# Ledger of designs, part 28: peptides against a protein of PDB entry 7RZF

Target 1, 358 residues: chain A of PDB entry 7RZF
Amino acid sequence: PFQEEHLKQLYKIVPIKDIRNLYVTFPIPDLQKYYKSNPGHYLGHLIGHEGPGSLLSELKSKGWVNTLVGGQKEGARGFMFFIINVDLTEEGLLHVEDIILHMFQYIQKLRAEGPQEWVFQECKDLNAVAFRFKDKERPRGYTSKIAGILHYYPLEEVLTAEYLLEEFRPDLIEMVLDKLRPENVRVAIVSKSFEGKTDRTEEWYGTQYKQEAIPDEVIKKWQNADLNGKFKLPTKNEFIPTNFEILPLEKEATPYPALIKDTAMSKLWFKQDDKFFLPKACLNFEFFSPFAYVDPLHCNMAYLYLELLKDSLNEYAYAAELAGLSYDLQNTIYGMYLSVKGYNDKQPILLKKIIEKM
Target 2, 358 residues: chain A of PDB entry 7RZF as posed
Amino acid sequence: PFQEEHLKQLYKIVPIKDIRNLYVTFPIPDLQKYYKSNPGHYLGHLIGHEGPGSLLSELKSKGWVNTLVGGQKEGARGFMFFIINVDLTEEGLLHVEDIILHMFQYIQKLRAEGPQEWVFQELKDLNAVAFRFKDKERPRGYTSKIAGILHYYPLEEVLTAEYLLEEFRPDLIEMVLDKLRPENVRVAIVSKSFEGKTDRTEEWYGTQYKQEAIPDEVIKKWQNADLNGKFKLPTKNEFIPTNFEILPLEKEATPYPALIKDTAMSKLWFKQDDKFFLPKANLNFEFFSPFAYVDPLHSNMAYLYLELLKDSLNEYAYAAELAGLSYDLQNTIYGMYLSVKGYNDKQPILLKKIIEKM

## One batch from the design tools (peptide; aimed at target 1 H41 L68 G71)

Design b2_p14_7_s4 (made by RFdiffusion4, then SolubleMPNN; from b2_p14_7, 5 letters changed)
Fold by OpenDDE base, seed 5:
Structure b2_p14_7_s4 (fold): chain B 358 residues (1-358), chain A 14 residues (1-14)
Amino acid sequence: as target 1 above (358 residues)
Amino acid sequence: EVIKTFSKDVDKIL
């Protein structure tokens, strides 16, 4: 466990690769025993959320951050870290203090809203889906993994413990959230811009770094983080599948796609799954336009149209991805291509949203 | 996204 002298520290690290990263880390208690409620996952889900009103959405809007991940990680000696990690833009590297302020504003929003049982339920449902439909692992790797986690979980739960949430524990969520404070922070900035400005070398990898205390004035600014009205909790994820029924194989099921609709304006091919028996579908649409590739202007307009369409769908992309749905939109020389893939139950909802934006 | 990995270089410094 870190003592006070290890807190409120800034590390400036020189990477081998040309990367810019910020790590905001908080020492937290070991949460392993709370795997049934997994409060660190709850917080990671919200802090790492990418939807409207999320931390990432705001930091992207500022041009400071490209990606964000948040969550718990194992530490040494029976403690953990909660980490918020962002990929920094060149501009973001100049605004690290402000980025961290926004992190604390979002954390303050989570305190103000309090633990939400519906968010826990979504995490539970998502993890249950992931467990039920997890891919087959290589036996050797799987056995080794199971052997490793037998140290942490009861034998009867070892297969499910990493996935199945059972208990909503708002008290534990609040306990972890109370550790996410400026006085408990360890900050690492990774950038080549620190080359020649370091005074230490890490023993194992030879990584060059500088350690500095974060000024008390900066800590105080973060402690006084106000509620930012741009931050909102996510809306309910409407894409989470609930129906997993596998339809019986039709008697006339073909080994190849069969033409089931042929009209002047549309052809439809269908193939039932006869191999995997998963509650998943692939919807592929090819749209033909005689104007798509007539000249460079039409081509560029078609490109811009799809870029704008994709941008307008960004609000759904992350929620769909979490729920095991994806879409793809591409320009073709004949028009456009749309693909919707994943669990079939909520595909009509995603498809409708795409069509409504077109 | 939820964190899956942490850089080893940073992990040894932190």
Scores: peptide ipSAE 0.035, ipTM 0.799, DockQ to the pose 0.104
OpenDDE base, seeds 1, 2, 3, 4: peptide ipSAE 0.027, 0.024, 0.028, 0.025; ipTM 0.752, 0.705, 0.767, 0.739

Design b2_p14_8 (made by RFdiffusion4)
Pose (drawn by RFdiffusion4):
Structure b2_p14_8 (pose): chain A 358 residues (1-358), chain P 14 residues (1-14)
Amino acid sequence: as target 2 above (358 residues)
Amino acid sequence: SITRNTSLNYTFYS
């Protein structure tokens, strides 16, 4: 649907709720026919990746961006999109051309080195382990899902869809990586600061927007010279699991969690898993404090401190959330709360790091 | 607000 008259354009949209965002839209051909190499997942794994020396961490280091989501958007049939959607700070709205410039800097940093064998082997191993201990399904919604993808795949791999990968073909990685060029951009800015500046309005919904077609100054500033920032490729993963042993049932087997420790400091509830036999467990905690909800100031500093702890610890723990260990730490009325779940091997390192950062 | 992706899936549907 994107003919070249309406390419290289930058819209400005006025919202109702106060948000600020930047959408970068590329068009690409259909890649659902390529469901074995999956080049869109490869570029999504390399663009939207937090951690040391990556696209998001540098934009955090310049104070412009809270978070960004990569990957490719799939629309209808016979055509596909690719989106880099970002949200903005107060002075992140002043430097949009520089943000998109850094986006093409990281794209060119990934075009000078191109394909990687170990990233494909690592991602394939991760999908294979994440498929081998695939948990049970709720019978409603699961049959709708496997009837929702029954139209595309044959009868043998109705289940093993986007789980098992056979081949690493760098040609398609290079093909989709070439289609991401600044002659294929469509920038869209959402900000509430354009109240009285909008000429055009939407008939169907009634929203207002603009047409600031990007002059060629900034296009030929985008693709001209793009060496690097302080970017780097992600490093070897250490949260990949290795212990897949189901520990045996002990003498004192109980059907419900029993109180084992009762002190004036803490108490526990413990149950070995009897039904599922998956090498994974969930640990949860609830820390209490009478000072957490005393007045609005003390009920306000709790969200700020806990949020800054999540800010400063996502850079470390995104590899744990990517390997299958997810944690969550949010505030409650009474006190604060913690819940770490996932594979059975790497809970101590993650929970201990959470405490010592806490 | 945009929430970060924490999955191995990078396909989004309109």

Design b2_p14_8_s1 (made by RFdiffusion4, then SolubleMPNN; from b2_p14_8, 6 letters changed)
Fold by OpenDDE base, seed 4:
Order: sequence, then structure tokens, then C-alpha cells
Structure b2_p14_8_s1 (fold): chain B 358 residues (1-358), chain A 14 residues (1-14)
Amino acid sequence: as target 1 above (358 residues)
Amino acid sequence: MIELNKSLNFTFYE
């Protein structure tokens, strides 16, 4: 495990690929024994959230970060890491200290709010849904995976241990939060901009890097992270499915979509699932407009409209995706295509939000 | 939620 001398370190790393990444790493206790409560997953869910008031939302609004991932990572037996990883923009590469400040502001928000049982319950429900409706995997890969995880979980729980949460443990959440402090941080910045500015070479891969101590002033700045009023806990995820009822097959079910509505303004085709028997649906809408492809201007306007529409829907997209819903919006030569896919229970909610934004 | 492990694996193996 990392010792005190390994903390408060900055690594500047030269990648082979043209990538810009920031890794903010905290040593944490081994959470493996707490897999039924999974406090690292709880924190990863919040820190990695992409909705309004999230860390990512704020960092994106500043143009500093494209993506964010937060969560626990296995180290060796007896210790783990909590890592916040972000994909940096070129501008973000210039604001790394401020990005990390925002991370600590968000962490401070989590401390101020305390552990939320409803958030745990959402994680539990999401994981339960994911487990219950898990797709079939290729046997070879699946067997190999299961064989690997048998080293970590009891045989009786090997199939469920990665998914099913059982216990809300606010004490463990707080314990992990207490490790997410500036004094415990390790920072790695990955960028080609460090080429020719490094003084060390990694032994195994030949990766060029520089190691520096993070200045005490910077650590103190992060320690004094205030409550940023822009940060909020996510709202409850309304897209989490609760109804998994599979309707019985209609007596006249056809192997092909049947036209069930034909009007001057709309045609509706329906095909009931007779193969998979999943509580999922695919809603496909083709909107016809004589203006969509009449000339290059209208074509580009239609494209721009959809890009703006997608942007306006981002606040819902992440929550929907977490809940196993997705949407797609595309221009067609005839107009616009909308697809909504996933668990049928909450599709009307997502569809309504899309239509309200249109 | 992108699995941290997948993200990190892509970063280290590619």
C-alpha cells in the first residue's frame, strides 16, 4: 500500500496516444468484505453522476472535462483505491488544480449531506434490475469471469455478489469519504504536452514521466474547499423500472409488425415480443416533414435542430441510461427518426420529456 | 456509470 511519502504526489505522464487524462487517486481500505453494502459504489455513483448539479456537469460547463468516472479500484489484497478519472480538454489541462478543487468541493458536499439511504436504494434497485435481466454472455468468457471471481466471493454468492446490494452502511460510506482528502491524494496527469519535460522512465513499458510533490499551498487550497452552491445531489431517478410484467401474447399475434392504426397523420405498427419475453420495448418514430430535405439549408437546419435537441435532453439521458433506457435521434431524408428503447415501464416518461423538448 | 475498470483498462492497454 502507499505510504505517507507516496501521498501528495503529482505524476506527469507521456502517453503513446494523443490523450489527456487526469487521475485523482486515494488509497482506501479493502472494501471487498463489504460487497453487500459496497460503499465505494455508492460514492462512485454520486461522484460519477452526470446529471444536473453533478461534478461532471459543472466541469463540462467550464469546458474543462469531457467525461468523468469515479469509483473504487482493486489494488492488492488488503487495500483499494478510489479513483476519479476525467478526460481533459485542452483548456482543462491548464486548470487541473481547479478541477481537483471542484472535486473536493463536491466531496465536501457529500460530507455535508451525509449518506442518503434513498441513493443506496436506487443503486440496489438498479443493480437488481441489471442482475435480473442480465443478457446471456458467451459461455467461454462467462466461465472464465466466474472462475476469477470465485477467488473473491463465496460459491453460493458468486453470481450475485457483483450486483446485489443488501445493507445500507452509512458508517462505511463515511469511512471512505474520510479517506477522500487532499492529504491522501495522488494525482496523475496524462498528456503528450509533457513530452521532453520528463525525467523518469517506467521500467516495464518505457513510459516517460515526471514525479513532483504537490505544493503545500495547493494542498491547503484543496483542504479549504468550500461548499460550492452549484453542486447538488442528484434527484431521484424516475426512470428506474418497477413494473416488469410481461403481457400475454395476443391471440392474433403476427410474426411481423401489424398496422394497428392508420390515419391521415399517423400510422402505427405493432409487434409484440414473441421471442425474448423481456419487459422491454422499442419505440420507433419516423416524423415526416416536407421541409427536412427540400434543400441544403433546410437539411442543415434540421441537423442543427437535432443537435440542439440532443443537447437539451442531456439532463435526462444519463438517468435514463442508468435505468436501462436509451434514446436515439437522427435526421432522415424524410424528416426525423426517434427511437426509445429499454424497459417499457418508464419509456412513457422519457418519451414525454423528449416530446416536450421538441 | 462507466465501469472504472473498463475505462482504466482502455487507458493502460491501448
Scores: peptide ipSAE 0.006, ipTM 0.518, DockQ to the pose 0.141
OpenDDE base, seeds 1, 2, 3, 5: peptide ipSAE 0.006, 0.006, 0.005, 0.006; ipTM 0.523, 0.503, 0.476, 0.507; seed 1 fails the geometry check

Design b2_p14_8_s2 (made by RFdiffusion4, then SolubleMPNN; from b2_p14_8, 6 letters changed)
Fold by OpenDDE base, seed 4:
Structure b2_p14_8_s2 (fold): chain B 358 residues (1-358), chain A 14 residues (1-14)
Amino acid sequence: as target 1 above (358 residues)
Amino acid sequence: MIKLNKSLNFTFYD
């Protein structure tokens, strides 16, 4: 495990690839024994959330970060890490201290709100859905994975342990939150901009890096992180499916899509699933517009429209994706294509939101 | 939950 001397350290690392990443790492206790409550998953879900009032949403609004991932990572026996990783913009690389300040402001928000049982319940439900409708994996990969996880979980739980949550443990959530402090931080910045500015070489891979102590003033700045009023807990995920009923096959079910509606303004084709028997649907919409591809200007306007539409939908997309829904929007030579895929129960909600934004 | 499956192994493999 990291000792005190390994804390409050900044690493500037030269990558081989042209990437800009920030890793904010906290040593935490071994949470393996708490897999049924998985407090690190709870915190990772909130810190890594992409919805309105999230850490990512705010950092994106500033143009500093493209993506954010938060969660627990295995170390060795007896310790873990909690890591917040972000993909930095060029501007974000100049604002690393402020990015980390925002991380601590969000963590402070989580402390102020306290553990939320409803958030745990959503995580539980999401994981239960993921387990219940888990796709078939290639046997070789699956068996190798299972053989590996047998070292960590009882034989009886080996299939469920990575998915099924059982116990809400606010005490463990608070325990992990208490480790997410500036005094317990390790920071790594990965950027080619450090080329020729490093003084150390990693032994195994030859990675160039520099190690520096984080200044006490910077640590104090992060310790004094206030409640940023822009940060909010996510709203309840309305896309979590609750109905998994599979409707009986229609008597006249054809092997091909049947035309079930034909009007001057719309044609509707329907094919019931007769193969997979999953509580999932694929809704495909082709919108025809004589203007979409009439000239290069209209083509580019149609493209720009869809990019703006996608951007405006991003907040809903994340919540939908967590719940096993997805959408796709594409320009066609005839107009626009929309697809909505996933669990059929909440597809109408996502579709409605898309149409309201159009 | 996006598993931080990116091993901090700075093996930036493709």
Scores: peptide ipSAE 0.008, ipTM 0.547, DockQ to the pose 0.112
OpenDDE base, seeds 1, 2, 3, 5: peptide ipSAE 0.008, 0.008, 0.008, 0.010; ipTM 0.547, 0.542, 0.538, 0.554; seed 5 fails the geometry check

Design b2_p14_8_s3 (made by RFdiffusion4, then SolubleMPNN; from b2_p14_8, 7 letters changed)
Fold by OpenDDE base, seed 5:
Structure b2_p14_8_s3 (fold): chain B 358 residues (1-358), chain A 14 residues (1-14)
Amino acid sequence: as target 1 above (358 residues)
Amino acid sequence: MIKLNKSLNFTFED
């Protein structure tokens, strides 16, 4: 485990690939025994959230970060890490201190709001859905994985332990949040901009790096992170499926899509699932417009329209994706294509939101 | 660890 001397350290690392990443790492206790409550997953869900008022949303609005991921990571037996990783823009590479300040402002927001049972319930429901409708894995890989996790979980729970949450433990959430402090931080910045500016080489991979102590003034700046009024907890995820009923096959079910509606303005084809028997659907819409591809101007306008539409839908995209829903919007030579895929229960909600933005 | 969708799947690709 990291000792105090290993904390408040900055690593500047030279990658082989042209990448810009920031890793903000906190040592945390071993949470393995708390798998039924999984407090690190709860915090990872919130810190890694991409919706309005999220850490990522704010950092993107600054032009500093492309992607953000937060969560627990296994270390060794007896300790773990909580890691916030971001993909940095070129501008973000110049604002690393401010990015980390925003991370601590968001963590301070989580402390101020306290543990939310409804957020835990959403995580529980999402994980239960993911378990119940888990795709088939390659038997060899799956068996090897299960054999490995038998060291960590009871035999009777080995299939469920990675998925099923049982216990809301606000005390454990607070315990992990209490470790996410500036005095406990390890920062790694990965960028080619450090080439020729490093003084150390990693023993095993030959990675060039520089290690520096983070200045006490910077630590103090992060310790004094205030509540940023731009940060909000996510809203309840309306896309989480609750109905998993599989309708019986119709007696006249065709092996191919049947035309069930034909009008001057629309044709509707339908095929019931006769193979997978999953509570999932694929809705595909082709919109025809004589203007979509009439000239280069209209083609570019149709493209811009879809990019603006996608941008306007970003607020729902993440919540839908978490719930196992997806959409796709594409220009066609005939107009526009929309697909909505995933659990059928909440597809009408997502579709409605898409159509309301169109 | 359950790879929730955009949770840090640090797939260390071997």
Scores: peptide ipSAE 0.015, ipTM 0.549, DockQ to the pose 0.152
OpenDDE base, seeds 1, 2, 3, 4: peptide ipSAE 0.005, 0.007, 0.008, 0.008; ipTM 0.476, 0.527, 0.510, 0.537

Design b2_p14_8_s4 (made by RFdiffusion4, then SolubleMPNN; from b2_p14_8, 7 letters changed; failed a check: too like the target's own chain)
Amino acid sequence: MIELNKSLNYTYKV

## One batch from the design tools (peptide; aimed at target 1 L68 G70 G71)

Design b2_p15_1 (made by RFdiffusion4)
Pose (drawn by RFdiffusion4):
Structure b2_p15_1 (pose): chain A 358 residues (1-358), chain P 15 residues (1-15)
Amino acid sequence: as target 2 above (358 residues)
Amino acid sequence: SLSPFELEKQKREEF
C-alpha cells in the first residue's frame, strides 16, 4: 500500500492523552513464506536488544529515550511492515533527526558485519529448550490459536510453529537488511504540542495531523557517513540454562504449602511440585513497612525509588528475561513486592543481585 | 516463562 508518492514523509499527530512518540516505518515484502530461517526475527533480535553497548542503552545515555521496541509488524497477506517505535523525553522531541540518525548508525554498524552464526545457534537453542518444557495450555484460547495458524502450515508442524528452526541462510538476512534504507522511511511523530498547527483532519475518527515531507537535506544526511557511535554487539549469554533435573520427592510430602520458618523477621511457605515436573520454580516475596503509605509524599517516593531501581537494573537483567527467568518488582499499599519465576538454575544469582541492588 | 519470539510480541502489545 505504500506507493512512492507517500514515502519519505513525516507526519505530526496531536493526541488527546499526553504522550510523546516516534514511529519509524519501513515496508518489506512478505516473509511468511520463509518460516524456517525467519530473517525478521533475526533483525528484531539484533535491533530491539537492551544491554551493554546496544541501540537502547546509548539513547538512555544521552537522556532522550525511556525504551524502544524493535521487530516487524505483519499486515494482511502479501505485504509486511517493519517498525522501530520509540517514546520521547522532554528534550527528546527536539532532536528527532539525531535519534533517527543514530538508528541508521546502528543499522549500518550491523550492515558492515552482517550475519552471525552464533546468534542463530543461540536463538535456535533457546527456542528448542523453550519448546521442550512448554507448559500446559488452557483448553480455551489454545484451540483458537492452533486453528488460527492452521491456514499457513502443513499438518505435521502445526504445533512446532516458530519454535524449531532448521537453517541459517544469510542471504535472506542480507535481503531484509538491505530494504532498511532511508529511501524507504516513513516517520510519524506524536506530540501534544501541535494543537493549533494542524491543517488536515481525519474523517473517520477526527484526529488532526500534518504533511511535513522530509526535504533531501536530512535524507542525504542520514545515509552519507555512518561509522559507529559507541555501539557493540551483544555478548555471550550466561543465563542460558544447563540443569534440567527433576529433584525427587522427599519423605515429608504435603499437598499444601506448609509453614517451615516462623520468626519475628520472616516466614516461609514451601511445596515441592507434585503434578507438573518441570525444571522450574517460582519464588515470591512481600516486604512490609509502616512508612510506605503514611502520607502522599511517602506514598509517592515509593513509586519513584522502585521505578529508578527498575530503570537501573533492566540493563543487567534483560538477559535473564530473555533466557526464561522473569522478575517483577512493584510497589503495594502496605509495602513493596517481588516475584521471580522461571527456570530452576539461575534464581540465586538473579535474586541476590536484586537484593544487593535494592 | 516465554520464548524470545513470544516475548517480542508481548513487548509490542504492552507498548

Design b2_p15_1_s1 (made by RFdiffusion4, then SolubleMPNN; from b2_p15_1, 4 letters changed)
Fold by OpenDDE base, seed 5:
Structure b2_p15_1_s1 (fold): chain B 358 residues (1-358), chain A 15 residues (1-15)
Amino acid sequence: as target 1 above (358 residues)
Amino acid sequence: MLSPFELLKKRREEF
């Protein structure tokens, strides 16, 4: 495990690729024995959330961060890490201290709200859906994976242990959250801007880096992170499917899409799934406009409209994606194409939200 | 112990 001398350290690392990344790492206890409650996944779900009031949403609004990933990572036997990783903009590279302050403000919000059983239940439900409808993997890879995880899980649970949550453990969530403190931080900044400013070389990969102690004043600034009123817990995910009923095949089911509605303003084709028998659907809409592609101005207006529409839907996109729903919006030479895919149960909710924004 | 450097390598293999 890292000793105190290994904490409060800043690493400036020169990448080979032109990338800008920030890694904020916290040593945490080994959580492997708590796989049934998975408190690190709970915290990763919240810290890594992309919805309104999330850490990522605020950091994006400032133009500092493109993407954020939060979660537990395996260390060596007997300890783990919790890592918050962000892709930095050029501007974000200048605001690393403030980015980390916002991370601690969000963590402080999680402390103030305390563990939420409903959030755990959503994680449980999402993981149960992912397990139940898991895609077929290549047998060789799957067998090798299962053989590897037999070292960590009972034989009877080896298939379920990575997915099925059983126990809400607020005590373990608080225990992990208590390790997410400035005094326990290790920071790595990855950027080509550190080229020629490093004094060390990593033994295994020849990576150039500089190690510095984080100033006590900066640590104190992060320790005094207040509640930022912009941070909110996510709302309940309305897209999580609860109905998985598969309707019986119709006796007259055609092998091809059948025209089931024909009107002056709309045609509707339907094909029942006769192959996969999944509680999933694909809704495809083609919208025709006489103004689409009539001239360069209308073409650019139609493009701009779709980009604005996509942006206006970002608030739902992440929650839908977590629940196994997706949408796609494209310009066509005739107008617009919309696709909605995934579990059929909540597709009408997503579709309604899309149409209300249009 | 995943050095900050091993974190970089795994991401290089995923991208």
Scores: peptide ipSAE 0.011, ipTM 0.527, DockQ to the pose 0.062
OpenDDE base, seeds 1, 2, 3, 4: peptide ipSAE 0.007, 0.008, 0.007, 0.011; ipTM 0.546, 0.540, 0.529, 0.520; seed 1 fails the geometry check

Design b2_p15_1_s2 (made by RFdiffusion4, then SolubleMPNN; from b2_p15_1, 4 letters changed)
Fold by OpenDDE base, seed 5:
Order: structure tokens, then sequence, then C-alpha cells
Structure b2_p15_1_s2 (fold): chain B 358 residues (1-358), chain A 15 residues (1-15)
């Protein structure tokens, strides 16, 4: 386990690849025995959230970060880490202290709001859906994985333990949140910009690095992280499917899409799934416009329109993706293509949101 | 205990 002397350390690391990453690592207790509540997953879901008022949304708005991942990671036996990892922009590399300040502001927001049972319930529902409709894996890989996780879970739970949440444990969430403090931080910055500025070499991989103590003034700045009014908890995910009913095959089901509606303004083809029997659908729309490709100006305007539309839909994209919904928008020589895919239950909600933005 | 270096290697395998 890391001792106090190993905390409040900054590592500047030279990568082989041209990458810019920040790792903010917190030592935490072993949470393995709490897999039924999985407090680290709860915190990872919130810290790693991409919706409005999220940590990532604010850091992206400043141009400092491209991507963010938050979660627990296994350490040695009896010891784990909570890690926040971000992909840094060139500008973000200059603002690492401010990025970490925003992380602590978001963590402080989580402390102020306290554990939310509805967020746990969403995680539970998402994981239950993921388990129930899990894709087939290659038997060899799957068997090897299961054999490995038998060291951590009871035999009767080995298939479910990584997915099915059973217990809301606000006490454990608070316990982990209490470890996410500046006094318990280890920071690693990965960038080629540290080439020739390092004084140590890692023994196993020959990675060049520099280790520095984080100044007490910086730690104190992070300890005094105020509530940032830009940070909000996510809204409830309206796209989480609740109905998984599969309609019986129609007696006259065709092997190909049948034309079920023909009007002056629209044609509709339908094909019932006769192969997979999943509570999923694919909705595909072709929009025709005589203006879409009439000249270079209209072509570029149609392109810009779709890029603006995609940008305006980003607020829903992450919540939809978490719920197993996706959409795609493409320009065509005839106009526009829209697809909506995933669980059929909430597709009408996503489709309505798309149409309202169009 | 995953050193900052072991974190780098696992990401190298994922990318």
Amino acid sequence: as target 1 above (358 residues)
Amino acid sequence: MLSPFELLEKKREEF
C-alpha cells in the first residue's frame, strides 16, 4: 500500500507514442467484497458522465480535455485505486492544476448532494440490461475469464457478480468519496514535452520520468475547492429501456421489407425480426430535398446544417448510448439520412428529440 | 500496486 510519503506526488512521464494524458489516482480500500453495491462504479458513473453539468462537459468547454474516464482499478490484494484519466489538449497540458481543481470541485459537488438512490437504480438497470442482452463471446476467452474471476466471486454468482447490483450502500459511497481528497492524490502527466527534462528511468520498460512533490500551496488550493455552480448531477436517463416484450411473428412475415405505406410524401417499409428475437429495432429515414446537391453552396449548407444538428444533439447522445440507443446522421446526394438503432422501447423518445432539433 | 507506468502499459495494449 502507498504510505504517506508516496502521496502528493507528481510524475512527469515521457511516452513512446505522441499522447497527452493526465492520471489523477487515489488509493482506496479494497472494494471487492462490496461488488453487490459497487460504490466505485457509482462514483465512476458520475465522475465519468458526459452530459450537461458533468466534469467532462466543463473541461471540454474550456478546450482542455477531449475525453474523461473515471473508475476503480484493482491494485494489489487488499488495495485499490480510484483513477480519473483525461486526454489532454495542448492547451490542457498548460492547465493541469486547474483541471485537477475542477475535479475536486466536482467531487465536492458529489459530497454536497450526497449519495442518490435513483442514480444507483439507473446503474443497476443499465447493468441488468447489459447482462440480459450480453452478446455471445468466444467460448475459449469467456471460459478463461470466468476461471479467473472465480478467485473473487462465489461460484453461484460468478456469471452475475460483474453486472447485477443488489444493494444501495450510501455509507460505502461516502467512504470512497472521503478518500478522493487532495492529501491522498497521485498525479501522472504523460507527454512528449517532458523529453530531455526527466531524471529517472523506470526499471521494467525504460520509461523516462521525473518525480516531484506537489507543492503544499497547490494541495491547499485543491483542498479549498469551492462549489462550482456549473456542475450539476445528471438528469434521469429517459432512454433506459423498461419494456423488453418481443411481439410474435406475423403469419405473413416476409423475408424482405414490405411496403406498408405509400403516399405522395412518404414510403414506409417494414421487416419484422425473424432471426435475432431481440427487443431492438433499426429505424432508417431517407429525406429527399431537391436543394441538397443542386450546387456547391447548397451542398456545403447541407453539410453545415448536419454538423450543427449533430452538435445540438450531443446533450442526448451520451444518455442514449448508455441506454443502448444510437443514432447516425449523414448527408446524401439526395438529402439526408437518419438512423436510430437499439432497444425499441425508448426509440420514439430519441427520435422525437432529433426531430425537434431539426 | 499499479505504478503510473503499469497504467501506461495497459493503455498501450488497449490502443
Scores: peptide ipSAE 0.008, ipTM 0.481, DockQ to the pose 0.060
OpenDDE base, seeds 1, 2, 3, 4: peptide ipSAE 0.006, 0.005, 0.007, 0.007; ipTM 0.499, 0.456, 0.466, 0.475; seed 1 fails the geometry check

Design b2_p15_1_s3 (made by RFdiffusion4, then SolubleMPNN; from b2_p15_1, 7 letters changed)
Fold by OpenDDE base, seed 1:
Formats: C-alpha cells, structure tokens, sequence
Structure b2_p15_1_s3 (fold): chain B 358 residues (1-358), chain A 15 residues (1-15)
C-alpha cells in the first residue's frame, strides 16, 4: 500500500511510442471479498460512461480527451487501485489540471446523488446477460483463467463470481467514493514532450521519468471542486434485453436465406438460425440511391452524410454496445449499407432511432 | 464482460 509520502505525487513519464496518456490513480481497500456487490464496477460504469452528461462527453467537447476508462485494478494482495485513464489530445496535455478538476467534479456529483439502486440493477442485468450467453473460449486459455481465479473465489462460484451481482451495497459504494479524493491521488502523465526533462530511470524497463509533488494549491483547487451542472447521471439503458425466447425452428427452414418479400421498392430475405439457437439476430439493409456515386461531389456528400449520421448516433451507440447491440454504417457504390446485430429483443428500438436520425 | 480497463488493455495490444 502507498504511504502518505507516495500520495499527491505527479509522475512525468517518457514513452517509447508516441502516446499521450493520463493516469489518475487512487489507492483503495481490497474489494475482492465484495465481488457479489462489486462497488468498483458500479463506480467504473458511471465514471467510464460515454453518454450525455458523462465525464468523457464533457472532456471530448473541450477537445482534451479522446477516450476514458475508469475502474478498479488489482495491486497486490490486500489492496487495490481505482484508476481513471484518459487518452489525451495535444491540447489536453496542456490542461491536465483542469481535466482532473472535471474528474473530481464528476465524483462530487456521484456523492451528491448517492448510490442508485437502478444503476446497480442495470449492471446486474448486463452482467447476467453476458454470463448466460457467454461465447465459447479456447479450452486452454479458459482452463488457465479458471485455475487462476480459484485462488480468489469458492469452487461453487468460480464460474459466476466475475459476472453475477447479487447484493446492492450503497455503504461500499460510498466507502470507495470516499477514497476518490485529491489527498489520495497519484497522477501519471505519459508523453514524449517530457524527453530530456526527466531525472530518474525505472529499474526494469529503463523508462525515464520525473517525480514531483503536486502543489498544495492544486490539491486545494481539486478539493474545492464544485458541482458542475453539465454532469448528469446516465438515463436508463433502454437497450438491455429482457426477452430471450428462442422461437421454434420452422418446418420449412432452409439452409439459405429465403425471399419472403418482393416489391418494386424492397426485397427481404430471411434465414432462421438453425445452428446457434441464440436470442440474437443480424439485420442487414442495402439502400440504393442513383445519386450515391454519380460524380465525385455526390460521392463525397454521401460520405459526409454517413459521418454526420454516425456522429448524431453516438448518444445511443454506447448504451446499445453495453447491452450487446451493435450497428455498422458504410457507403457503397450503390448507396449505403446498415447492419444491426446483437440481442433481437431491443434491435427494433435501435433500428427505429437510426431511421429517425436518417 | 471485460472491465473497461481490460478492454483498454486489449485495444492497446492491437496497437
């Protein structure tokens, strides 16, 4: 565990690759015994959320961050870390203090709202779906993984422990939130811009770095992080599947797609799943337009249209992806291609939203 | 489900 001397430290690290990363790390208690409630997963879900009113949404709107990840990480036996990691833009590298201020404003929002049982229930449902419909893994890798986690979980629960949430523990969520404070922070900035500005070398990999104490004024600025009205809890995820019924195989089911609709404006092919028997579907749409590829201008306009459409769908894309839905939009020489894949139950909702934005 | 951290590590291994 880090002692007080290891807290409120800034590390400037020189990477081999041209990358810009920020790691904001908090020492936390060992949460392994709380796997049935998994308070670190709850907080990681909210802090790492990509929807409207999220931390990432605000930081992206400023042009400072490309990606954000939040969650617990194992340290050694008896302690863990909570880490917020962001990919920095060149501009974001100049605004690290303000990025971290926004992190603490979001954390303060989570404290003010308190633990939400509905958010826990969504995490529980998502994890239960992921467990129930887990894909087959390569036996060698899976066996080695299971053998490793047998050190942490009872034999009877070893298959379920990483997935199934059972207990809503607001007390543990608050306990972890209480560790996410400026006085408990370790900051690492990874950038080539620190080349020639370091004074230490890491023993194992020869990584050049500089260690500095974070100024007390900066710590105090982060401690006084106000509620930022731009930060909101996510809305309920409407894409979480609830119906997993598998329809009986039709007696006339063919190994190939059958033409089930033929009109002047549309053809529809259907194939029932005869192999996997999963509550999943794949919807593919080819839209034809005589204008899509008629000249370079129309081609570029069709491309720009799809990029704008994708951008306008970003608010739904993340929530859909969490729920095991995906979409793909591509330009074709004939028009556009749309694919919607995943659990069939909520595909109509996602498809409707895509069509309403088109 | 891979933790957001594990997803990032998998993405980083591709790069």
Amino acid sequence: as target 1 above (358 residues)
Amino acid sequence: MLSPFELLEERRKKF
Scores: peptide ipSAE 0.010, ipTM 0.516, DockQ to the pose 0.218
OpenDDE base, seeds 2, 3, 4, 5: peptide ipSAE 0.008, 0.008, 0.008, 0.007; ipTM 0.536, 0.471, 0.535, 0.500

